# Designs tried in a protein design run: peptides against a protein of PDB entry 5H65. Part 208

Target 1, 294 residues: chain A of PDB entry 5H65
Amino acid sequence: QYLERTPLCAILKQKAPQQYRIRAKLRSYKPRRLFQSVKLHCPKCHLLQEVPHEGDLDIIFQDGATKTPDVKLQNTSLYDSKIWTTKNQKGRKVAVHFVKNNGILPLSNECLLLIEGGTLSEICKLSNKFNSVIPVRSGHEDLELLDLSAPFLIQGTIHHYGCKQCSSLRSIQNLNSLVDKTSWIPSSVAEALGIVPLQYVFVMTFTLDDGTGVLEAYLMDSDKFFQIPASEVLMDDDLQKSVDMIMDMFCPPGIKIDAYPWLECFIKSYNVTNGTDNQICYQIFDTTVAEDVI

## One batch from the design tools (peptide; made by RFdiffusion4, then SolubleMPNN)

Design b2_p25_7_s3 (from b2_p25_7, 9 letters changed)
Fold by OpenDDE base, seed 1:
Structure b2_p25_7_s3 (fold): chain B 294 residues (1-294), chain A 25 residues (1-25)
Amino acid sequence: as target 1 above (294 residues)
Amino acid sequence: SMTIDPYKEESKLPDEVLEELEKLR
């Protein structure tokens, strides 16, 4: 739908909800650090949570590495298993289970690995050599997902997370329900294991100024605004630099706002009630800025 | 650094796994 440009001063006087097209300058934004702007969002319960830090993952995998793989759970119809004992003083046991497709081991680029006792570094290296990696642990009768605080699936540099609140975890043997055991679509894996996958999102607050008024607008976007996936940005320095360059272009440090470029975007207003206080808030939607930068 | 470095720790496990995978074929 075509929307005419509306000045911010006019928008600030109107009731919500409404949609607007605006042309404004980005006076400021929060958070300033990109790492702080990337969150995980549950599409079911709508909870926003932090992406686990590397240190958090290290702890989880270290704890997992203290558990000995159960010999009874090795070498099933679903997977072939190999066990290593590390040549360090800890002598940890690492079990790798190679998921088979119709009883046959696929090529590395099509193979899903289930890993017990691996470190974050080892798991990440494996994810670059194989199609996918799932951190698992030995359950009572079957392998189980290690921990929803860690990725349930790692593909290359992408870590897929699940919602602790909404997920009802099922055992690894439920991967048998997947017809295609070569592509390992994250949503299909999640469904088989009873996981509600979380979505990576950029979460920012923009202060917009068009000379007639100042408006604060909320941004929650996965890949449209920057034309950069939030799911990949934390694992790629070049993507991080690109986002930083975009933000620096629209909000250059050390110069007056009069010299800032104009940003065209769509915003929608909505009502928020906190007790007896009714406030109108604004959210950016259906906006891509990357085309203006390229 | 904001970027997780999967190679911050040296590990020979991946190479060993690859070798074993080939043997299973």
Scores: peptide ipSAE 0.029, ipTM 0.612, DockQ to the pose 0.750
Fold by OpenDDE base, seed 3:
Structure b2_p25_7_s3 (fold): chain B 294 residues (1-294), chain A 25 residues (1-25)
Amino acid sequence: as target 1 above (294 residues)
Amino acid sequence: SMTIDPYKEESKLPDEVLEELEKLR
């Protein structure tokens, strides 16, 4: 697909929807804080959700820890179970289920853990030792996902979330449908459990200025724009620094806009209707940040 | 930094759990 470069002044006069290639300076952007720009997006219902904070997860897992693991659900063909009662934590019950591959316990780097009664810290520590961790609870007939407000799958430092609206949860035994019980691909796990995975996205509003006009463009992107995964940035200080560096490069503080680098982008226009009011909005798409060589 | 630290809380897993986990390493 070829698009000629169009000046903003011309774009601002045209009806939507259309696609454009532009060259503009990033006059300003919002939100200014990176953690505020990272959201969860549902590919089906398109709702944007906040990434749960540590405190939110703590509450969920604390609540989960008040439930007693059902002994009848332990040691199935799918998993081997271990259960303990804490001595100094008001008798908290902790159950860990080690998912087997064809009846055999896999190596730690290939093993999925199901955990009942674990804290966030404990779960995260386990995720560093094993391939994946799923927080679960005892249902009536099977283990079930603990809460979609918490990650359904944790792999290393990556927390995978599901959409509450679009998901139709299935019990843990549905993991039996997975042929490969060693790699634990998030999408496969989600499919088996009836989960619609949420996608980490950067959500920002850019004010773009090419000297002929000014427009605001919406950015919702997972990994293309910064060439940094939104799914990893919150857990990686170096990635955060990289994003900050990129934004500072295109929108340097304390410098006049005349000295800003040029940003090449693709934008699409679209109509937004609010009652009788029609507004044309713009969204960045298929764009990787690049600075024009001066 | 703005990095989320999920390890802020001290692990309270029973020693027995940790020992069992080590067997799978």
Scores: peptide ipSAE 0.028, ipTM 0.624, DockQ to the pose 0.434
Fold by OpenDDE base, seed 2:
Structure b2_p25_7_s3 (fold): chain B 294 residues (1-294), chain A 25 residues (1-25)
Amino acid sequence: as target 1 above (294 residues)
Amino acid sequence: SMTIDPYKEESKLPDEVLEELEKLR
């Protein structure tokens, strides 16, 4: 749909819902720090949650490491198991299960590891050597996902999370339903395990000013706005710098707004009910700014 | 740096485990 540019003053007078094309200056934005803008979003229940910090994950995996792998769950048709005992005072047991493809152990770059008792650091190191890693625990009858508060799948530097509210977890043996046990597509893994995957999103509030009016617009975007995946930005300094540069370009510190560049974007209005009050809110959509900067 | 570094801590896995895993490459 082609949309003509509409001044903010006109938009502010109109009922919702509507879509607009605008040209405005970014007067200000929140949050100011990039890492605060990266959230996890559920596409089903629409809850937003914080990305777990390293410290949070350490606690989860430390707790998991206190549990002993169940010997009865080792070496199934799905995976070959190896168990080691650390030489520390606690004698931590670590079990690594190598998922097979049709009974054959694949190459490391195609192999999914299930790990019991691993630390975050160990798991991440393994994820650099193998295709994927799933933190698991011994359930009653099968291996199970360790905790949805931690990643259900780690591929390289990407941590995949699931929604606690919407997921109905199934045991690890459900991975047998996957025909291809070499590519380990996150969505396929999630489906097999009954997980609703969360989406990394940039969440920001933009104050937009075109000289005729001022409005606040909400940005929730995964990879289009910056042309940088929200899923990767927390693990990559260069990507962080790129986002910072983009934001500094549109909203340069210490400079008057008159000198700010114009931002062209699409916004949609929508109604929000807060008790008895009906409010009109605005959200940025289908907008890419990186092409103008990079 | 605001980048999360999950590799900062050294592995607590025994050297033997790491060696065995490397052989599977």
Scores: peptide ipSAE 0.031, ipTM 0.622, DockQ to the pose 0.437; fails the geometry check
Fold by OpenDDE base, seed 4:
Structure b2_p25_7_s3 (fold): chain B 294 residues (1-294), chain A 25 residues (1-25)
Amino acid sequence: as target 1 above (294 residues)
Amino acid sequence: SMTIDPYKEESKLPDEVLEELEKLR
């Protein structure tokens, strides 16, 4: 889209809602820590959630490992099952179910694994060898998703989460509804299992200054702004460094704002009412970061 | 590092099990 550039001083005088194209310097931003800016967003209830930490997942999977896989749920038309007992004092049982496509086991790169009793490390290692992994547990009559506090689907280093509030979980056999059992599209898996998938988003507040005025703009973006997926950044040091470098470029520490590069972006204004108080807020949209090259 | 490292722990599954899993088709 194209809009004529509007100075911030003019924008600050106008009523909402409106859309603007601006050119401003990033005076400051929050939160300062990248991991704090990555959130999970529900497209249905619009709640923002923290991405679970490794420690949180460890607890969930440890708890899951205390449950014994039900032998009656192994080896169905949907999946072939194998079970191992670890040679340790607790004798942890790990069941892996290999989902079949029309009764035939796919190649590893096309195969979905359902796992009971696996650790986070084991699950992640398996996700590097197979197409996808779903942590599951034995239900009363079928396998079920282990816990929505943990990923419902792991593909490589990508952890897919579901909304606890909006999801109405269905049993694993509902994967039979999928015509293609080789690609394992996260949205399709989620739909089959009654999961409302959460979206990884960068959530930041920018303080923008173009020399005529200063305003705060809210950023909620998944992959457009940085051209880096929010879903991958927490698992990839290089991507994390890239985002940090971008932010440092636009808002360099120890340097005066006069030397900051110009940021071109689109912002939209909107009204927010807090009791009797009405305020205008701003949100960045449809923007990819770029330096204004002279 | 600020990244999550799910691979920092060694698998408690025997290597032979992991190898077997890799061979499954």
Scores: peptide ipSAE 0.030, ipTM 0.630, DockQ to the pose 0.475

Design b2_p25_7_s4 (from b2_p25_7, 11 letters changed)
Fold by OpenDDE base, seed 4:
Structure b2_p25_7_s4 (fold): chain B 294 residues (1-294), chain A 25 residues (1-25)
Amino acid sequence: as target 1 above (294 residues)
Amino acid sequence: SLTIDPNKEESDLPDKVLKTLEELR
């Protein structure tokens, strides 16, 4: 969509909702720390949640590892099961369930492993070598997802989370509904298990100044703005550095705003009502920061 | 028992997984 560039002073006088193309300098932004700006967003209830820390995950998986896998739930038509016993840790048992496709074990690059009783370290090592991992526990009648506070699906270094509020968890046997048991698309897995998947998003507030006016614009973006997926940034030091570099470029410390680069972006205005007060707010949308244009 | 087809290219998937876990022992 082509929009003419509009100065901020003009935008500030207009009613919402409207869409604008702007050219402005990033005077400031919040939060300043990247890890604070990466959130999990529910597309259904719109709740923003913190991404769980490794320490939190360790606790969840350690707790899961204290429970012995139920033998009655092993080796079904959906999956074959193998028990791995640790030499240490009092002989902790880990159940690995290999999901089958039409009764056949898949290739390593297309497999789904259900891990019961594994530690975070073990699960991560497996996810780095095999296509997909789901942490599970023994339910009363079937395997179940371990905990929505932990990832429901791990693919490589990507942790997929579900919304506790909106999800109505179903047992693992519901994976049978998937026609294709090789691709393991997160959304498909989520749907089968009754999970509303959360989306990784960068959440930031930008203070924009074009010399004619100043406005605050909200950024909630998954992968377009930085051209870096929010889902990967926390697990990749290089990506983190890249985002930091981008932000430092637009808002360099110790330099006057007059020397800041110009940011071209799209913003939309919208009305927010708080009691009797009506406020116009702004959100950045459909914007990509192009490094080559700077 | 595991469903293993020796003629399948990666019939050793369980062994690979277990080997990975054993590396963490």
Scores: peptide ipSAE 0.516, ipTM 0.801, DockQ to the pose 0.049; fails the geometry check
Fold by OpenDDE base, seed 2:
Structure b2_p25_7_s4 (fold): chain B 294 residues (1-294), chain A 25 residues (1-25)
Amino acid sequence: as target 1 above (294 residues)
Amino acid sequence: SLTIDPNKEESDLPDKVLKTLEELR
């Protein structure tokens, strides 16, 4: 629906909820560092969490690597298994389970590898060369996802995470429900395993000023605002640079706000209860700045 | 035993994976 431009001073006097089209300058924003603005969001419970650091993942996979794969769970109708033994003194065992499509092993570019007992380095190396990787562990009766604190699916450099609160994990054999065992669509894999996928999002607070008033607007967006996927930005230096350039354009350092470019965007107001206090907050929505900038 | 498709060009998936792991050994 078409919205006319509304000055901030008028918006600040109105009750929520409402939607507005505005033209304002980006006086400031937080956080200033890009890596701090990328979060994981659950679309169901709406919890926000940090993207796990490499160190966090190392700990999880190291713990998994201390456990010997259960021989009874190897070589099922769903997957063929091979054991790889390290050259260290302990002879760490890594089980690689090759998921089959209609009883046949797929090609490298369409395969799903279930890795049991692998380190982060090993898993990442495999994911860079093969289509998909799921870190797993031996359960009582079946292979299971290793840990929801780690990715449930790795494709190239993309780590797919699930919500601990909303997910009800099912065993690996539930992948049998997938008709297509070649594309390994993250949402399909998640559904089969009872996972609610988390969404990568940019999370920022914008201070907007149009000369009539000032308000703070919350930005939570996956790929529309910057036309850059939040899921890819942390692993791509060029994408990071692009986001930084966009932010520097709208909020250039070292110059006065009167010289800032105008930002056109949509905001919605909503009510928030903080203890006994009711306040009106604002969120940016359905806004793309990259099309106007690039 | 591994089930491979003899009609597919890439029947050496396990070997490729193991080779990749060996590079980290």
Scores: peptide ipSAE 0.511, ipTM 0.803, DockQ to the pose 0.049
Fold by OpenDDE base, seed 1:
Structure b2_p25_7_s4 (fold): chain B 294 residues (1-294), chain A 25 residues (1-25)
Amino acid sequence: as target 1 above (294 residues)
Amino acid sequence: SLTIDPNKEESDLPDKVLKTLEELR
């Protein structure tokens, strides 16, 4: 939809909700640190969550590693199992379950490994070399996902998380419902396991100034604004640098705002009620900056 | 035990996985 450009001073006087096209300078933004701006968003309940830190994952996997794999759950029609025993004093047992495609073990580039009792380090090493990894535990009757606080699926360096609120976990045998047991599409895996996948999003607040007024606008975006997936940015130094470069371009340090580039974007206003106080807030939408940076 | 398909080449997947884990010992 075509919207005429509206000055911020005019927008600030108008009632919500409305949509606007604006041209403004990015006076400032928060958070300043990229890792603080990346969140997990549930598309159903709309809850925003922090991306689990390495320390959080370590705890979860360490706990899982204390559990002994149930022999009764090994070697099913869905997967073949092998036990790897550590050489440490405790002799920790790790069960690796190799999901089969039509009864046949897949190639390394098509495999899904179910890891039971693995540490974060072990799981990461495997995920970097093999197609997909699911951390699992022994349930009563079947293997189950280890914990929704940890990734339900790891592909390379990408951690896929599920919503605890919206998910109703199903056992691993439900992977049998997948027709394609080679590509391991995260959404398909999630569906089979009763998981509502969370979405990585950039969450930022922009202070915009067009010389007529100043406005704070909220940004929640997965991959459009920067043309960089929020799902990959935390694990890719080059992508991080790219985001930083974009932000530095629009909000260069040590330079007067008069020299800042103009940002064209769409914003929508909406009403927010905090107790007895009603305020109008603004959100950036349908905006891409990357095209202007190239 | 691992499933062996006599009609297909033996998958080296388990060996590769175990080798990877062994590197962490």
Scores: peptide ipSAE 0.515, ipTM 0.798, DockQ to the pose 0.046
Fold by OpenDDE base, seed 3:
Structure b2_p25_7_s4 (fold): chain B 294 residues (1-294), chain A 25 residues (1-25)
Amino acid sequence: as target 1 above (294 residues)
Amino acid sequence: SLTIDPNKEESDLPDKVLKTLEELR
């Protein structure tokens, strides 16, 4: 249903929860650095997490690489296995498991590689050339996902993460439940493996000013606000530049706020209780900046 | 043993993957 535009001064006097349409200037925002605004969000438990850095992943994969692949878990009906031995590093063994579709190896553009004992560098190189990669380890009876602190699925430069709190991991053989073993849809893979996928989200705090009042509004959005997926922005310089340009447009440096463009958006108010203190907070929702520039 | 579809042009998938890894050796 259509919402009438409400001035901020009126909103600031009203009880929560309510929804509003507003027109305001972006006085300021935080965090200022884009990489700090991208988080992982669980749709089930609503926990926000930091996106792991390269250094974090290096440690996880290095630890995984200390384990020797279990020979008894190689070459099943689900996958064929090859062992690659490094020249250095005391002959570290990497197991590459090629998931089959109906007993046949797929093409490179539709393949899923299960990598056991690989380094981050090796995994990234493979994911850039082949469709999908899952880092795995040898369990007692089956291959298992390596670690939910690392991506459960890598497609190109996109890292898919799962929630440690909400996921109940199942063994790799559960990929057999997938009818289509060529597309490797992240949600389908996650479901098969008992993973609750985390969502990439932009998390920012906007200070909005319409001349009648000032309020802070929380932004948590995956792809609508900027019309740019949060899942792709960290790995794409052009997308990063685009987001920066958008923010600079709404909040131009070195210019007075009087000259700022107007932002039209929807906000919802909600109550936050901290002990005995009750505070009304605001969140931006259902807003696209490209359509809201006036 | 590897099960390769002889009717597919990219039946050398394992070789391609291993070659990719070798480039990092």
Scores: peptide ipSAE 0.513, ipTM 0.803, DockQ to the pose 0.050

Design b2_p25_8_s1 (from b2_p25_8, 7 letters changed)
Fold by OpenDDE base, seed 1:
Structure b2_p25_8_s1 (fold): chain B 294 residues (1-294), chain A 25 residues (1-25)
Amino acid sequence: as target 1 above (294 residues)
Amino acid sequence: VSAEELADKVLEELEKRRKKQLEEL
């Protein structure tokens, strides 16, 4: 739909909800650090949560590594298993399960690994050599997902997380329901295991100024605004640099705002009630800024 | 054994098993 450009001073006087097209300068934004701007969002319960830090994952996998793989759960129709004992003083047992496709072991680039007792480093190295890795543990009757506080699926450098609130975990044997056991689509894996996958999102607050007024607009976006996936940015230095360059372009440090470039975007207003206070808030939507950088 | 060494061993194991599987077909 076509929207006429509306000055911020006019928008600030209007009731919500409404949609606007604006042309404004990015006076400032928060948070300033990219890592702080990337969150995990549940599409079902809409909770926002932090992406786990490496230290958090280390703790989870260290705890998992203290558990002994159950020999009764090795070598099923779904997977072939092998156990390695580390040569360190701890003698840690690592069980790797190669998921089969119709009873056949696939090529490494099509192979899903289930891993018990692996460290974060080991899992990351494995994810670079195989299609996907799922951290698991020995349950009572079957292998189970290790912990939803850790990724349920790792593909290359991408960590896929599930919502603890909305997920009802099922055992690993439910992967048998997947028709395609070669591509390992994250959503399909999640569905088979009863996981509601979380979405990586950029979460930022922009202070916008068009010379007639100033307003704060909320940004929650996965891949459209920067044309960079939030799911990949944390693990890719080049993507991080790209986002930083975009933000520096629109909000250059050390110069006056009158020299800032104009940002064209869509914003929507909405009402927020906090106790007895009614506040009108604004959110950026359907906006891509990457085209302005090219 | 380093993380990389473990990953290499796991890959070698898969390839070994795949070769055996192909021979048995």
Scores: peptide ipSAE 0.701, ipTM 0.962, DockQ to the pose 0.756
Fold by OpenDDE base, seed 3:
Structure b2_p25_8_s1 (fold): chain B 294 residues (1-294), chain A 25 residues (1-25)
Amino acid sequence: as target 1 above (294 residues)
Amino acid sequence: VSAEELADKVLEELEKRRKKQLEEL
C-alpha cells in the first residue's frame, strides 16, 4: 500500500476517516513513565485495563490462600497432586498439581503446574523452575481458575491475563482437550479454559509537529512500534532501557525541537462523538521506529 | 518455608515421581 507523504497542515483540514503517511517531530508524549504506558487490551471488547501491580496480586493470592484445597479433587487423570502445609502460625495449605501428558509426568521444563493457595512469591519461584503455572482454586466439582484479576498463566516472567467481560470460564479438566501438553501455548490454554486473552499494549499520546501544523496522535501497539513486546518490557530492565532510549532519541530532554529527529509514521484519522461535539482524532498504525533516525 | 524452598521441594517431588514412573514402565 502506497501513501504519499502529507503535511500536517493539510491533514488538519480534512475530514475523517483517512489514512496518511507523515514525517513529523515528536514534540512531546504522555505518559512520560513507561510503566504507565503499558496496558492490557481486549481484542474483543476493546477495553483497556491496567496491568495489575504486585500489591494487587498479593491481595488476590492471599485471599485465595484462605481457601482450603479440596482433597476430593486431588490426583485425577489429568494431574497428580501434593499438598504442603506451611510451618507458619497460619498453617497454610498449598496444593500443587502436576499436569500429565497422556498419563505421563513430563519434565519440569514441559510441566504445567496448577497451584492452590500459593503466594505471589511462591508462584513466581515456581514459574522459574517449571514451564508454566496456573493459579487455581477448588471448585464444586473440579479445579477452577482462581481469578481473572490475576494471571491465568505464568510462563517465566510473563503474566498472561484474560478479559473478565468476554471470557466464559471453563473448568480445569478442559485442558484435556489440548493435544500438546508440553509447550503450553498461552492461546491454546486460553481457548481450552474459555478465556479471551488480553494483549499487552503500549498506550501513548504523541504530539507531532512538522513545522506546518501540530496534532496529537494516539499510539496503541503491542510490539511493532518499538520492536519490543509490551508483554515483556515490564519484567526486563534492558528492554525498558531500550524504550527509554528510543523515546529520548525522538524527544531529547533539554534541547529545542529544531534539533529533534524526524519521525516517519502512518496515522489514521477517525471521528469521535461526544454528545453534540464531534472531534477528529488520530491514531498511529503500521509504524516501526527506525534505529537510524534522520 | 521460603518461596524458594517450596519451589525446590515441588521440583524434587516431580523428579521423584518421574523416577518412579520410569521404573514402572
Scores: peptide ipSAE 0.702, ipTM 0.963, DockQ to the pose 0.760
Fold by OpenDDE base, seed 2:
Order: sequence, then structure tokens, then C-alpha cells
Structure b2_p25_8_s1 (fold): chain B 294 residues (1-294), chain A 25 residues (1-25)
Amino acid sequence: as target 1 above (294 residues)
Amino acid sequence: VSAEELADKVLEELEKRRKKQLEEL
């Protein structure tokens, strides 16, 4: 749908819901720090949550490591197992399960590992050498996902999370339903395990000013706005710098707003009920700014 | 055992098992 530009003063007078094309300056934005803007979003229940910090994950995996792997769950048709005992005073046992493809052990770059009792550091190192890693624990009858507060799947530097509210976890043997046990597509793994995957999103509030009016617009975007995936930005310094550069371009510090560049974007209005009050809010959508910067 | 050392051992184990598997096929 083609939309003509509408001045903010006109938009502010109209009822919601509507879609607009605007040209405005980014007066300010929140949060100012990039790491604060990256959240996890559930596409089903629409809850937003913070990305767990390394310290949070350390605690989860430390707690998991206090449990001894069940020897009865080792070596199934789905996976071959080995247990290592650490030489520290605790004698921590780490169980690694190599998932097979039709009874055949794959190459490391195609291999999914299930790990019991691993630390975050160990899991991260493994994810660099194998296709994927799933932190698991011994359940009553099968291996189970360790904790949805931790990643259910780690591929390289990407941590995939699931929604606690919307997921109905199934045991690891449900991975048998996957025809392709080499690529380990996150969505397929999630589906097999009954997980609703969370989406990494940039969450920001923009204050937009076109000289006729001022409005606040909400940005929730995964990869279109910056042309940078929110899922990768936290683990890549260069991507972080790129986002910072983009924001500095549109909202340069120490410069008057008159010198700010114009931002062209699409916004949609929507009604929000807060008690008895009906408010109109605005959200940025279908907008890419990186093409103008890069 | 460091995290890296464990990862190396796990990789070696896979390779060992794959080698055996290939010999049996």
C-alpha cells in the first residue's frame, strides 16, 4: 500500500488505528545503551523479557552440574553417550550425548550434542566445535531440557531461548521425529521439543519531531530496522558499533536538532486501554534505515 | 580440566567413534 507523507500535527488529531508514512527527526531515544534495548519477545503471548546475562546462566548450569547423569539413560537409538569425570575436588560428572542420524554418528559440524553437567564455558567451547549443543538433564524416563531460563539450543555464538509461558516441553526422544538430523534448524528443534521460541528484538522508544508536532513511537524489530539481527548483536562488537553509529547519525550528541538528519519511516497508531482511559500509541513498522547509512 | 580441554576431548571421542564406525561399515 502506498502511503503519502503525513505531518505529525495531522496524525496527532486522528483516531486509531491507522498507518502513516512520516518524515521526522529523531529528537531522542530510549534506552540509550544498546545492550538495554535487546530483549526476548514471545510471538505467542507477546511477553518481553531480558536476555539472560552470563552470570545468570552460570548459576543455572552450576545447579545443573550438581545432578548426576542417570546411567540408565545413556546410549539410546538416538544418541551415543560418554561420561567424563573432572579431576577437581568435586569430581563433577559431565555426560555428553552424540546425536546420531539414522544410527550413524555424523561429522562434528553436523553433530548435535546433548550435555549434562556442563558449565557455560564448556558449553560455549563445545558449540564452537560442533553444530549445536542442547543443555539437558536426566528425567525420569528420558533426557529432558535442562531449563528454559537457559538456552535450549546453542549454535556457535547464538543462544536460542524458549518461552516458559507458552512452551509445553517434551522429552529429548522427540527429536526422533526430525527427518533431517544434520542441519538442526532451531525452529524444527523447538517444534520437536514443544518449545515456543523467543525472538530477539530491538526495543526502543523514539521521540519524533517534524517541526509540526512531536510524538513517541515504539520500535520493536528483529532485523529489519538496522539490517542487523538482534540475535547476533550482543555477541559481535562490530555489529554493536554499527548500531551505535546509526543511532549517532540520527541523533548526534552535542548538536542542535535543526542539524539532525531526516528519518523517513512508517508508523501505525493503535489504541491502548489503561484502566478507563483510552490512549493512542504509535509503533514503527516496515522501516529500514541502514540502507541510507551503509 | 579446562573448558577447552574438555571440548577437545569430546571432539576426539567423536572422531574415534566415527573411525570405528567407518571400519565396521
Scores: peptide ipSAE 0.701, ipTM 0.963, DockQ to the pose 0.744
Fold by OpenDDE base, seed 5:
Structure b2_p25_8_s1 (fold): chain B 294 residues (1-294), chain A 25 residues (1-25)
Amino acid sequence: as target 1 above (294 residues)
Amino acid sequence: VSAEELADKVLEELEKRRKKQLEEL
């Protein structure tokens, strides 16, 4: 719906909830570091969590590598298997399962790999050569997803995560339910495995000032605000630079606010109860900065 | 074996198996 511009001073006096169109300057924002602003969001339980760091993933995959692949789970109708033994002193076994499409092994660019005992580095290298990789472990009767703390699906450089709270994991054989076993759409894979996919989101707090008043507005957005997917930004230096440039444009360091550009955006107010205190908060919504620059 | 080497071996294995598969079709 079309909204007329409302000055911040007027907004600050009004009850929530309401929606507003505003024109303001970005006085400041937090967090200042881009990597800190990218979170994982569950669309069901709305939990926000940090994107796991490489070190976190290393630990998870190291732990997974301590388990020996079950020979009985090799070579099913769904996948063909091979085990490699590493040349290290411990002789780590890595099982790779090539998922078949109707009994046929697909091309590498269409092939989903299930991997047991792989390191993060190995998995990453594999994801660059194959369509997708799923870290798995040997369960009692079937392969199972390794750990929801790690990606359930890796496609190229994109790590897809699932919500631990909302997911009810199913065994890997449930991938049989997928009609198309070549494209490996993350949402389809997630559905088959009982995973609620997490969404990458930018999470920031903006301090907005239009000269009549100042308010803080919360931003949670996946791809509209910057017109850059949050899911890709962490793995792409150019996208990171672009976001940084946008933020620097609106909030240039070392420059007085009077020289800042005007930002047009939509904000909604809402009531929040924090202990004994009731407060009105604001959230940016339905806003694209590239189109809303004055 | 490096991570890259392993990945190469896995790829080679797929290709090998695909070749065999094609011959059997």
Scores: peptide ipSAE 0.701, ipTM 0.963, DockQ to the pose 0.753

